# Peptides against a protein of PDB entry 5HB3, part 48

Target 1, 150 residues: chain A of PDB entry 5HB3
Amino acid sequence: RQMQDRCMSEYNQRIRNAPEGSIDPFRMACYKIIGRCDLSNRSLDGLQTDVNDWIWLQFNLARETDRSLELAGESYGLAELQASIREIGLKHFPKTAAEDTNGSFGMFFYLQILAGMFEQAIAYLYPFSYVDAVHFAIALTYYGLLRPVD

## One batch from the design tools (peptide; made by RFdiffusion4, then SolubleMPNN)

Design b1_p15_5_s2 (from b1_p15_5, 7 letters changed)
Fold by OpenDDE base, seed 4:
Structure b1_p15_5_s2 (fold): chain B 150 residues (1-150), chain A 15 residues (1-15)
Amino acid sequence: as target 1 above (150 residues)
Amino acid sequence: SLDDFLKELLKSLMS
């Protein structure tokens, strides 16, 4: 709590007073990750990042168990992340194999798996790769992450 | 290409 309060104070001060582009992006990233500052902006501006960095950030920002310890308005949970991933899928990823032009279906499958959307992930993968969908379904079932339907 | 797609996706995600 003490650390979070300090980070919030420093973050707000720098956002208000520093010239545009003058703030160390790594420091700002620390404020966001450690201090939970400005969670409405779930990106790291000014850093060279890729999709893996983005998803890593999302999971670090997602907190379900510690919401009561966070400042009001500075909470972000798995449910919100899952909703975001659903929206990403609708906007950017192929819906069917016929729409797949660059093989990006695997990335969306990957994102869904990371977010714990196992049933949806398998259902999505099936029309693109039957064999892979079956193998992942077996594995997920084995680890108790996918419930078989009678 | 997949790489191009991921770059564009990232731009959208960061906006």
Scores: peptide ipSAE 0.252, ipTM 0.854, DockQ to the pose 0.877
Fold by OpenDDE base, seed 1:
Structure b1_p15_5_s2 (fold): chain B 150 residues (1-150), chain A 15 residues (1-15)
Amino acid sequence: as target 1 above (150 residues)
Amino acid sequence: SLDDFLKELLKSLMS
């Protein structure tokens, strides 16, 4: 708790007092990840990142902590991340094979798998690639992540 | 291309 308070104090001080562009983006990232500072902003400004970096950050920030223990007042857990992934899917990814112009369906499948949305991921993949969907379903079942429907 | 799409997606996610 003392470390978190210190991180929060330093983070706020730097945001308010540091000249624009003088803040080390990596240091700010450390404050966000370790100190859980400013969790409402889930992006890392000033860094060249890709989708893998983004999703990694989301998972690290998504912690199942009691809301009472989080200084930010808002809890961001797995459920909220899953909701975000659903929204991203609706807005940016193809819903049917006919809408897929660039082969991006695999990325959305990947995001759903990472977020633990296994049943939804398989259901989504099935119309795009039957063979792949079956193989992943078998694998997920083997590891106990997918429950067979009776 | 897929790469272009992912870049645009990332921009949207960070906004």
Scores: peptide ipSAE 0.258, ipTM 0.854, DockQ to the pose 0.814
Fold by OpenDDE base, seed 5:
Structure b1_p15_5_s2 (fold): chain B 150 residues (1-150), chain A 15 residues (1-15)
Amino acid sequence: as target 1 above (150 residues)
Amino acid sequence: SLDDFLKELLKSLMS
């Protein structure tokens, strides 16, 4: 808590007082990740990132256990992340094989798996790749992660 | 391409 408070103080001070572009983007990233500063902005400005970096950041910023200790006004946990992934799917990813022109279905499957949306992930993958969906379903069931549908 | 798609997706997510 003491470290977090200090980080928050420094972050706010730098944001307010430092000239634009003068702040080390890596330092700012540290304030966000370690200090949990400005969680409403879930991006890292000034750094080149990819989708893997983005999803990693989302998971690190999400908290599951003690939301009461968060200094941010908004709570962001696994449920919110799952909701975000669902919305991303609806907006950006193909719904059917016929819509898939660039093979992006696998990425959405991947994101759902990472977010623990196993049933939805398998259901989504099935029309794109039957064999892969079955294989993943078997594996997930074996490890107790997939709940059978009645 | 998939790479192009991912780049555009990231832009949307970061906006």
Scores: peptide ipSAE 0.264, ipTM 0.858, DockQ to the pose 0.802
Fold by OpenDDE base, seed 2:
Structure b1_p15_5_s2 (fold): chain B 150 residues (1-150), chain A 15 residues (1-15)
Amino acid sequence: as target 1 above (150 residues)
Amino acid sequence: SLDDFLKELLKSLMS
């Protein structure tokens, strides 16, 4: 708690008072990840990142803890991340094979899998690649991650 | 390209 409070204090002070360009983006990232500062902003400004970095950050910021136990007063869990991924899918990824111009369906499938959205991921992949969807469904079922439909 | 798409996607996600 003391460390978190210190991180929040330093983070807020630097955001408000530091000259533009003087803040080490890596330090700010540490405040965000370790101190859970300003979780409403889930991006790392000033850093060159890719989609993998983005998703890694989302998972690190997401917590499945009881909201009542979070000292930061901000709650961002897996459910919120899953909701975000759903929205991303609706906005940016093809819904059908006919809409797939860039072959990006695999990335959305990947994001859904990472977020534990297994049923949705399989359902999404099925019209794009039947064989792959079946293989993943079998694997996920074997590991108890996919609920069999009765 | 897929790479271009991912870059644009990332920009959108970070905005």
Scores: peptide ipSAE 0.237, ipTM 0.849, DockQ to the pose 0.818

Design b1_p15_5_s3 (from b1_p15_5, 6 letters changed)
Fold by OpenDDE base, seed 3:
Structure b1_p15_5_s3 (fold): chain B 150 residues (1-150), chain A 15 residues (1-15)
Amino acid sequence: as target 1 above (150 residues)
Amino acid sequence: SLDDFLEELLSSLMS
């Protein structure tokens, strides 16, 4: 708690008072990851990142921990991550094969699988690539991860 | 392993 408070204080001080161009983006990233500062903003400003970097950050932040040890409003778990994946899917990824112009459906499928949203991922993939959806469904069932419906 | 299988299949799907 004491360390977290110090990280939060330094994070806020630097964001507000540091001279322009003097902020080390890696230091700010450390405050976010280690100190869990400003979890409402789950991005790394000043760093070039891709989808893999983004999802890595989400999983590092979305940990199951004793929330009583965290600052108020600074909690983030798997449920919140899954909600975020649903939201970005609704806003940024194709809903049907007819809407898919660049094959980006695979990335959303990938994100759903990583987040443990297996049934939703298979249902989403099927209209885009039914063969791949069947293969994934068989594998997920084999490993006990997919729950079939009647 | 499941991780290896998923990685391989995802690589094929996203290539």
Scores: peptide ipSAE 0.023, ipTM 0.553, DockQ to the pose 0.043
Fold by OpenDDE base, seed 2:
Order: C-alpha cells, then structure tokens, then sequence
Structure b1_p15_5_s3 (fold): chain B 150 residues (1-150), chain A 15 residues (1-15)
C-alpha cells in the first residue's frame, strides 16, 4: 500500500508539473502498471505499442476484485475490458467477410477469445471461416466454455 | 491442454 501510494503521488505530480516532453514514458508506464494509477487512461502514451502490448496491458490492469478492495479507488474489471474489445471491434475490424480486405478478422476473434467472449467470438468467426469456427466451437463446448443451446 | 489447442488453431487461422 505504501508503495502504491508513492507511485500515485509521483504519477500525479509528474502529470501535473513536468515540463512537456520531459516525462519518461517507461517510468509512467511503470507507475500505471504497478501503482494502478489513472486507470481511466488505459494507454501508454509516448510508447510504440502493438495489439499484443495493448491487450497485455488491459489484462494487467483488469481486476475482478470488489471496488472496495481497490487501493487506487478505481476499478476496471473483465466487463469493462469486454466492452472495450467490442468498441475496438466496431471501429477497427471488419464486421462481415465482404468488409475484410486485410484478413484482420482473426485478430479480433483472438481478442474476443482472450477476453472470454466465446459465444460472440464463434459467432463472429463463423462467416469468415466456417471450418475454424466449428473447430473452436467443439473445443470450447468440450471444456465447458461454450453453452450449447438446449 | 485448452491453451495449446487454442494456440495451434489460432496459428493456423492467422497464417
């Protein structure tokens, strides 16, 4: 707790008082990850990140704990992450096979699977790759992750 | 394991 409080203090101080361009983005990232500072901003400004880095960060910041137990006073759980995945899907990924020009549907499928959005992931993948969707559906059902329609 | 299976399928899908 003491370390977290210190991280929050330093993070806030730097954001408010540091001259423009003087902030080490890696240091700020450390404060965010370790100190869970400013969870409303779940990006690493000033760093070149890819989708893998982004999703790693989201999972790192996401916690399924009660808000009352969060030392930072902020909560970001799986539900919020799933909402974020839906949003980025709507903005950045093809909705139909006809819209798929770059073959990026697989990445969005991957993100949905990672976020536990199994039913949605399968439904999404189905029009792009029927065979793969069926294989994943079978596997997910076998492991009890996909609810079969009775 | 499920993880291994998913990784294999994802690799195939994204290749």
Amino acid sequence: as target 1 above (150 residues)
Amino acid sequence: SLDDFLEELLSSLMS
Scores: peptide ipSAE 0.023, ipTM 0.551, DockQ to the pose 0.040
Fold by OpenDDE base, seed 1:
Structure b1_p15_5_s3 (fold): chain B 150 residues (1-150), chain A 15 residues (1-15)
Amino acid sequence: as target 1 above (150 residues)
Amino acid sequence: SLDDFLEELLSSLMS
């Protein structure tokens, strides 16, 4: 709690008072992760990031904690992450094989798998690659992650 | 916004 309070204080002070471009983005990232500051902004501004960095951050920020226990007064869990991924899929990824121009369907499949959206991931992959969808379905079932009866 | 960031990120990854 004490550390979190300090992180939040420093984060807020710097974001408001520091000249533009003078803040170490890595330090700000640390404050966000450790202090859970400004959870409504789940990006790392000023850093060159890729999809792996983004998803790593989302999982680190995704805590199953009641909002009342969060100093920031905000909550972000797995359910919210899954909702975000669904939204991203609707906006930025092909919905059908006919819309796929660059093979980006695999990335969306990957994001869904990481977020535990197994049934949706398989359903999404199936029209793009039947063979791959079947293989993943078998593997997920073997590990008890996919429930065929459901 | 998150959407703007994601659009930029995805564009970068796909280019």
Scores: peptide ipSAE 0.024, ipTM 0.597, DockQ to the pose 0.106
Fold by OpenDDE base, seed 4:
Structure b1_p15_5_s3 (fold): chain B 150 residues (1-150), chain A 15 residues (1-15)
Amino acid sequence: as target 1 above (150 residues)
Amino acid sequence: SLDDFLEELLSSLMS
């Protein structure tokens, strides 16, 4: 608690008072992860990140905690992450094979799998790659992660 | 914003 309070205070102070371009993005990342500061902004500005870094951050920020113990507006869990993934899919990824010009469907499939959206992931992959969808469906079913209809 | 970040990220991944 004490550490989190310190992180939050320092984070807010730096955002408000630091000159433009003077903030160490790594320090700010530490405040965000450890202190759970500014959870409405779930990106690391000023850092070179890829999709793996982004999803890693989302999982670190997504806590299954009692919402009553969180400050208003500072709650973020798996459900919110899954909602974000759905929104990302709608905005940034192809809906059909005909729309896919660069093979990006695989990345969205990957994100859905990481977020535990197994049924949605398989359903999404199926029209792009039947063989791969079947293989993943078999594997997920074997490990008890995918529920068959029958 | 998240959207801006994702657009940039996806652009870089697709290139």
Scores: peptide ipSAE 0.024, ipTM 0.604, DockQ to the pose 0.108

Design b1_p15_5_s4 (from b1_p15_5, 7 letters changed)
Fold by OpenDDE base, seed 3:
Structure b1_p15_5_s4 (fold): chain B 150 residues (1-150), chain A 15 residues (1-15)
Amino acid sequence: as target 1 above (150 residues)
Amino acid sequence: SMEDFLEELLKSLMS
């Protein structure tokens, strides 16, 4: 708790008081990941990131913790991550093959798989690529990750 | 915010 409080204090102090451009973005990232500072902002300022960096950060921040031991806004779990992925899909990715103009459906499929949303991922992929959806469904079933639908 | 970051990221990656 003392460490977390110190991290929070330093994080806030640097954001408010440090000269512009003087803050080490990697140090700020450490405060975010280790100190769990400002979890409402799940991004890393001052760093060039891609989708893989983003999803890596989400998984590191998402943990199974007794939320009763944490302050409000300092808890983040898999359910919240999955909700975020659903929202991303709704806003930024094609919903049907007819809406696919840039072939980005594969990225959303990938994100859903990483987040453990297997049934939804297969259902999403099916109208874009029937063959690939069937192959992934077989593989996921083999490893006990996919629930058959009645 | 996370949402702002994602929007900018997706615009960049999908352009």
Scores: peptide ipSAE 0.046, ipTM 0.730, DockQ to the pose 0.102
Fold by OpenDDE base, seed 1:
Parts: structure tokens; C-alpha cells; sequence
Structure b1_p15_5_s4 (fold): chain B 150 residues (1-150), chain A 15 residues (1-15)
């Protein structure tokens, strides 16, 4: 708790007082991840990031902590991450094969799998690639991650 | 927002 309070204090001080461009983005990232500072902003400014970096950050920030124990007042867990991915999918990814102009359906499938949205991921992939959807469904079932619908 | 950030990332990856 003392460490978290210190991180929050330093983070807030730097955001308010540091000249633009003088803040080490890696240091700020450490404050966000370790200190859970400013969780409303789940992006890392000033860093070259890709989808893997983004999803890694989301998982690290998404902690199943009892809301009563979180100092930040707002809880961000797996359920909230999954909700965010669903919203991103609705806005930025193709819903049908006919809408797929750039082959981005695979990326959305990948994001859903990483977030543990296995049933939804398979259902989404099926109209784009039947063979791949079946193969992934078999694999997920084998590892006990996909429950067959009775 | 997370959505805006991802949109920017996706655009960069697709370019």
C-alpha cells in the first residue's frame, strides 16, 4: 500500500509538472502496471506498441481484485476486458466475410482467444474459415477450454 | 479510449 501510494504520487506529479516529451514512457508504464495509476487510461503514450503489447497490458491491468480492496475506486477485470474486446469487434472488425476487405478477421479471432472468449471466437471464425474453426474447436475441446453445447 | 488506441494500432499494422 505504501508503494502504491508513492507510485500514484509520483505519477500524478510527473503528469502535471514535467515538460512535454521529457517523461520516460517506460517509467510511466511501470507506474501504471505496478502502481495501478490512472487505470482509466489503458494506453501507453510515446511507445511503439502493437496488438501484442496492447493485449499484454490489458491482461496485466485486469486483476480479479475485490472492488473493496482497489485503491483506484474502479475495478478492471477480465469481464471488463472481454466487454471492451466485444465493443472493438463491433466497431472495427468485419462481421461477415463479405465485409472483410483486408483479412483482419484473424486478428479479431486472435484477440478473442487471448481474452478467453473461446465460444465466441469459434462462432466468429466459422463463417470466414470453416476448416480453421473446426480445427480450433477440436483443439480447445481437447484442452478443456471449450464446452460442447448439449 | 482503448478503442481509439486499438484503432490507431490496427491502422499502423495494416499499413
Amino acid sequence: as target 1 above (150 residues)
Amino acid sequence: SMEDFLEELLKSLMS
Scores: peptide ipSAE 0.045, ipTM 0.733, DockQ to the pose 0.108
Fold by OpenDDE base, seed 5:
Structure b1_p15_5_s4 (fold): chain B 150 residues (1-150), chain A 15 residues (1-15)
Amino acid sequence: as target 1 above (150 residues)
Amino acid sequence: SMEDFLEELLKSLMS
């Protein structure tokens, strides 16, 4: 708590007072990840990132424990992440095989799996690749991650 | 291409 408060103070001071472009982006990333500063902005400015970096950051910022210790409006958990993934799917990914022009369905399947949205992931994958969907369904069921429907 | 799609997706996610 003491460390977090100090991080917040330093982050706020730097963001307000430092000249534009003078702040070390890695340091700012540390404040965000370790100090959980400014969680409303879930990105790392000034750093080159890919989808894996993005999803890694989302998971690191998503906390299930001690939400009450965080400032109001700064809470972000798995449920919010899942909601974000769902919205991303609706906006950016194909709904049917006919809409898939670049093979991006696999990426959305991947994101859903990472977010623990197993049933939705399998349901989504099935019309694109029923063989893969069945294999994943079997595996997920075996490990107790997929809830079979009677 | 997939690469182009991912780039656009990232831009959207980071905004």
Scores: peptide ipSAE 0.113, ipTM 0.781, DockQ to the pose 0.752
Fold by OpenDDE base, seed 2:
Structure b1_p15_5_s4 (fold): chain B 150 residues (1-150), chain A 15 residues (1-15)
Amino acid sequence: as target 1 above (150 residues)
Amino acid sequence: SMEDFLEELLKSLMS
């Protein structure tokens, strides 16, 4: 708690008072990840990231614990992340095979899988690649990750 | 926003 409070204080101070370009982006990332500072901003400015970095950050910032137990006073759960992935899908990815112009369906499938949206991921993949969807469905069912009855 | 960030990221990765 003491550490988090200090992180929050330093983060806020630097955001407000530091000259432009003087803040170490890695330090700010530490404040965000460790101190849970400014969780409404889930990107790391000034850092070069890829999809894996992005999703890693999302999971690190996401919590499944009771919000009342969140020491930093801010909470961001898996449900919110999954909602974001859904919105991203609706906005940026093909909904049908006919809309697939660049083969990006695989990326959205990947994001859904990483976010634990297994049923939705399989349902999404099915019209694009039947064989792959079946294979993933079998595997996910075997490991108890897919709900076949629902 | 997260969506904006991902959009740019995806554009970069899919280009």
Scores: peptide ipSAE 0.063, ipTM 0.742, DockQ to the pose 0.109

Design b1_p15_6_s1 (from b1_p15_6, 9 letters changed)
Fold by OpenDDE base, seed 5:
Structure b1_p15_6_s1 (fold): chain B 150 residues (1-150), chain A 15 residues (1-15)
Amino acid sequence: as target 1 above (150 residues)
Amino acid sequence: SQMDELLKKYFESLK
């Protein structure tokens, strides 16, 4: 909490006083992640990132447990992340095996699993890879993350 | 969006 408050204070000071683009991108990342500053922008400007970096950031920013302690407009939860993943899927990823041209279905499956969308992930994977879907379903059930059908 | 750009790069890497 003390560190968060300090980061927030420094962030506000620097945003107001520093020229645009003059702040070290890594420092800005620290203010965002630790200080929870400007969560309306869930990106790291000035840094080279990939899909893994993106999803890592989203999870770090999506803290439902601490949401009640955050200011209005600076909260982001798992539900919002899951909604974003769903939208990404609809926009960018194949819906059926027939639409798959480059094998990208695995990435969307991966994103859904990371976001805790287990039922949807298995359902999505099934038409692309029956065997993998079944094995994942068994594993998720074993760990209590997927409900068996009665 | 940022994700759009990231996915574009990802899909290009799959070609």
Scores: peptide ipSAE 0.341, ipTM 0.873, DockQ to the pose 0.840
Fold by OpenDDE base, seed 4:
Structure b1_p15_6_s1 (fold): chain B 150 residues (1-150), chain A 15 residues (1-15)
Amino acid sequence: as target 1 above (150 residues)
Amino acid sequence: SQMDELLKKYFESLK
């Protein structure tokens, strides 16, 4: 907690006083991840990143919070992440096999799996690759992540 | 958003 408080203090000081872009992006990343500063902006500027880096960051920033506890602090949980993934899917990824032009369906499937959206992920994959959907469904069922339909 | 740009780059890489 002391470290977090220090990070927040330094972050606030720097963001107020430093010119834009003058702060080391890795340091800013540390403030965000460790200090949980400015969680409304869940991105890292000034770094060369890819989709994997993005999803990694989202999970690091996401926290399971008891909603019953009125925490005065910024909160970002799994539900919000899942909502973001859904929105990303609607915006960027093919909805049907007919819309698939570049084979990107696999990435959205991957994102859904990472976010724990197992049923939706399988349902999404099915029209693109029946065999793969079945294989993943079996695997997820085996690990208790997918409930078989009774 | 950053994600939009990242996905754009990703999709371009698939071509």
Scores: peptide ipSAE 0.333, ipTM 0.870, DockQ to the pose 0.855
Fold by OpenDDE base, seed 3:
Structure b1_p15_6_s1 (fold): chain B 150 residues (1-150), chain A 15 residues (1-15)
Amino acid sequence: as target 1 above (150 residues)
Amino acid sequence: SQMDELLKKYFESLK
């Protein structure tokens, strides 16, 4: 796409030629979100962000587009996001109820649900909250999102 | 990583 090529060219030119701190962070964000520039760096530099902003960004960057239509190296889909969430879980979130010191298990459950990792989310939640896990399992099954074990 | 920093802040907010 000609527009995407132009965005990438402008992005690269600005990174290389602009004085440090002179680039508008919002403009750079537009290049990333709209132009899909530099998807290897899924962060917004120069902006005050929180976890919610990060979540929003990741899911907006994840596209179910034909990989063949995207520029080489600028592909980011749901599978990659799911992999990232798994890694985050392993690194930062409690694995068992005994390891839970701050009640953060809910956030990881939430991330897995958003990413469509339903079976894993339920399995994760179960030792922390049996009742909630069962309720979510029933609901997910009702909507056809959880596969019953044959 | 940026996410590590964000999560650190998040966990601090849970205290």
Scores: peptide ipSAE 0.348, ipTM 0.882, DockQ to the pose 0.855
Fold by OpenDDE base, seed 1:
Structure b1_p15_6_s1 (fold): chain B 150 residues (1-150), chain A 15 residues (1-15)
Amino acid sequence: as target 1 above (150 residues)
Amino acid sequence: SQMDELLKKYFESLK
């Protein structure tokens, strides 16, 4: 699209020519989200963000687009996001209840649910909170998001 | 990574 081409051109010009720190971070965010510019960098520097902002950004960037149609040849989909969430889990979150010292298991469960990793999320939550895992499993099944085993 | 820093801040907030 003409708009995307324009955004990419402006983004490239600004990155090359503007002094460091002189570009409005919100403008850069617009180029990334709307213009799909520089998708290899899935972070927003110069903005005060939290985990919720991060995950929101990842979902906005994670589009099912034909890679051949991407002007920059970059693609980022749900599968890549799910892979990232798995890696984050392995690095930062408790794997067992015995490793949980601060109750952070809930955040990883939350991230998995948002990323559509429903079966993995329930399996992960179960050893930390049996009651919560059962309730979520029932709810997800009701909405057709979780398939019960035979 | 940015996420590592964000998670660090998050974990600190849980203390």
Scores: peptide ipSAE 0.326, ipTM 0.867, DockQ to the pose 0.850

Design b1_p15_6_s2 (from b1_p15_6, 7 letters changed)
Fold by OpenDDE base, seed 4:
Structure b1_p15_6_s2 (fold): chain B 150 residues (1-150), chain A 15 residues (1-15)
Amino acid sequence: as target 1 above (150 residues)
Amino acid sequence: SQMDKLLSEYFKSLE
């Protein structure tokens, strides 16, 4: 808490006093991750990032919130992340094998798996790669992440 | 890649 408070105070001070873009992006990242400053912006400006960086950041910023506290303020947790992944899928990824032009289905499958959307991930992968979907389904079942059909 | 561009645009939209 003490470190977080310090980060927040420094962040606020710098934002108020520093010209835009003059703050070290790594320092800003620290303020965001450790200090949880400006959580409405879930990106790291000024840094080269990829999909892995993005998903890592989302998980780090996400918090399990008590339902009672959620009513009192803004919260970002697993449910919100899963919703974001769904939106990504709808917006940027192929829905069917016929729409697949660049093989990007694998990335969306990957994102769904990371977000714990196992059933949806397998269902999504199936029309693109039957063999892979079956293999992953077996593996997920083995680890108790996919429920067998009775 | 095309995918990277699309995802990048989405990430920016979340800001």
Scores: peptide ipSAE 0.179, ipTM 0.818, DockQ to the pose 0.091
Fold by OpenDDE base, seed 3:
Structure b1_p15_6_s2 (fold): chain B 150 residues (1-150), chain A 15 residues (1-15)
Amino acid sequence: as target 1 above (150 residues)
Amino acid sequence: SQMDKLLSEYFKSLE
């Protein structure tokens, strides 16, 4: 708690008072990841990042905690991440095989699996690759992660 | 990749 408070204090001080461009972006990233500062902004400013970095960051920030113990505005869990993944799916990924021009459906399937959205992931994959969807469904069922329909 | 850049930019815009 003391460490988090210190991180928050330093983060707020630097973001407010430091000259533009003078803040080490890696230090700011540490405040965000370790100190959980300003979780309303889940991007890393001043750093060149890719989708893998984004994925890593989101899953590190998203955690199942007692929200009552967290500071106001600094709670972020798996449910919020799942909601974000649903949104990006609706906006940026093909809905049907006919809309798929670059094979990006696999990435969205991957994101859903990582986020524990197994039923949705299988349902999404099915029209793109029947065989793969069935194989994943069998595997997920075996490990108790998929709920078969009666 | 082109996809990574596109998605990265999009994800940042959501924050």
Scores: peptide ipSAE 0.231, ipTM 0.857, DockQ to the pose 0.096
Fold by OpenDDE base, seed 1:
Structure b1_p15_6_s2 (fold): chain B 150 residues (1-150), chain A 15 residues (1-15)
Amino acid sequence: as target 1 above (150 residues)
Amino acid sequence: SQMDKLLSEYFKSLE
């Protein structure tokens, strides 16, 4: 708690007092990830990031907020992340094999798996690659992550 | 959104 308070104070001081562009982007990232500063902004400005970096960041920021304690603040948990992934899928990824022009379905499958959306991920993958979908379904079932529908 | 930009770049890389 003391470390978080210090991070928050330093973050606020630097944002207010430092000239624009003078703050090390990596330091700002540390304040966000470790200090949980300014969680409303989930972007890392000034850093070259990819989709993997984005999803990693989202998972780290998505803490199971004890809903009971954080009354007023926007809690970002796994459910919110899953909702975001669903929205991203609807907007950017192919819904059918006929819409797939560049093989990007695999990335959306990957994002869903990372977000724990196992049933949805398998259902999504199935029309694109039957063999892969069955393979992953078997593996997920073996580890108890996929509930077989009787 | 940031994700839109990232995905745009990702899709370009697949081309």
Scores: peptide ipSAE 0.280, ipTM 0.860, DockQ to the pose 0.818
Fold by OpenDDE base, seed 5:
Order: C-alpha cells, then structure tokens, then sequence
Structure b1_p15_6_s2 (fold): chain B 150 residues (1-150), chain A 15 residues (1-15)
C-alpha cells in the first residue's frame, strides 16, 4: 500500500508536468498495474499488445469484489471485464455459424471461459460445434462451474 | 489475421 501511494503520487505529478507521450510507456504500465492509476484506461498506451496481453492486464486490474480501500476512488472488477468481453463479442465476433467465415468463434469462446462466463460460453459455442459444447458443458459441470438444469 | 488486427485495435481503444 505504501508503494501504491508513492506510485499514485508520482503518476499524478508526471501527468501534470510531463507532455503527453514523453513518459516511458513501461513506467506508465507500472503505475497502472502496481499503483492502480487511471484504471478508466484499461490499455497500455505506447505498448504493442495482443489478446493474451490484454486479458492478462484485465485480470491483474480486476478485483473479485469492490474495494473500498482503492485509492483515488477507482475500482475495476470481474463484472467490468465480463462486460468488455460481451462488447467484444457483439462487435467483432460472429453471432451465428452462418456469419463465421474464418473460424474465429473459438477465440471468443476462449475469452468467455477465461472471464468465467461459462454458461454464455457454452451457449455461444453450441451452434458452431455441438460436440465441443456438450463436452465442455460436461466438464464444467463436473468441476462445479456450470449449474445443471433441472 | 484480420481478426487479430481487429481485436488489437479494439483493445487499444478501451477507455
């Protein structure tokens, strides 16, 4: 927490005193991850990122529950991450098998699973691959991650 | 791939 306070202080000072883009993007990343600064911006500006980098960042920033102890009044939880995944799905991924021309449905399924959106992931996968959806459903149920229907 | 580029742009646009 002491480190977080120092990071936030330094972050605020640098934002005020340094021209935009003049700060080392890796240092800014440290302020974001360690200091939890500027959580409204959920990307690492100035750094090349891929899907794995993005999801890693989201989970590092996310908290299971709302934290009243968060400095600067910023909080980021699993719900926000899940909302982001939904938006990605709506905007960038096929909604039906007929719309899928490149087999990208698997990536969205993957993202949903990582974000704990198990029921939605299975429902999404089903029209693309019935067999896979059933197998995943069985496995998730076995581990108590998916609730069986009566 | 086309999808990779699309997703990359989306992630960078998050605010």
Amino acid sequence: as target 1 above (150 residues)
Amino acid sequence: SQMDKLLSEYFKSLE
Scores: peptide ipSAE 0.189, ipTM 0.822, DockQ to the pose 0.094

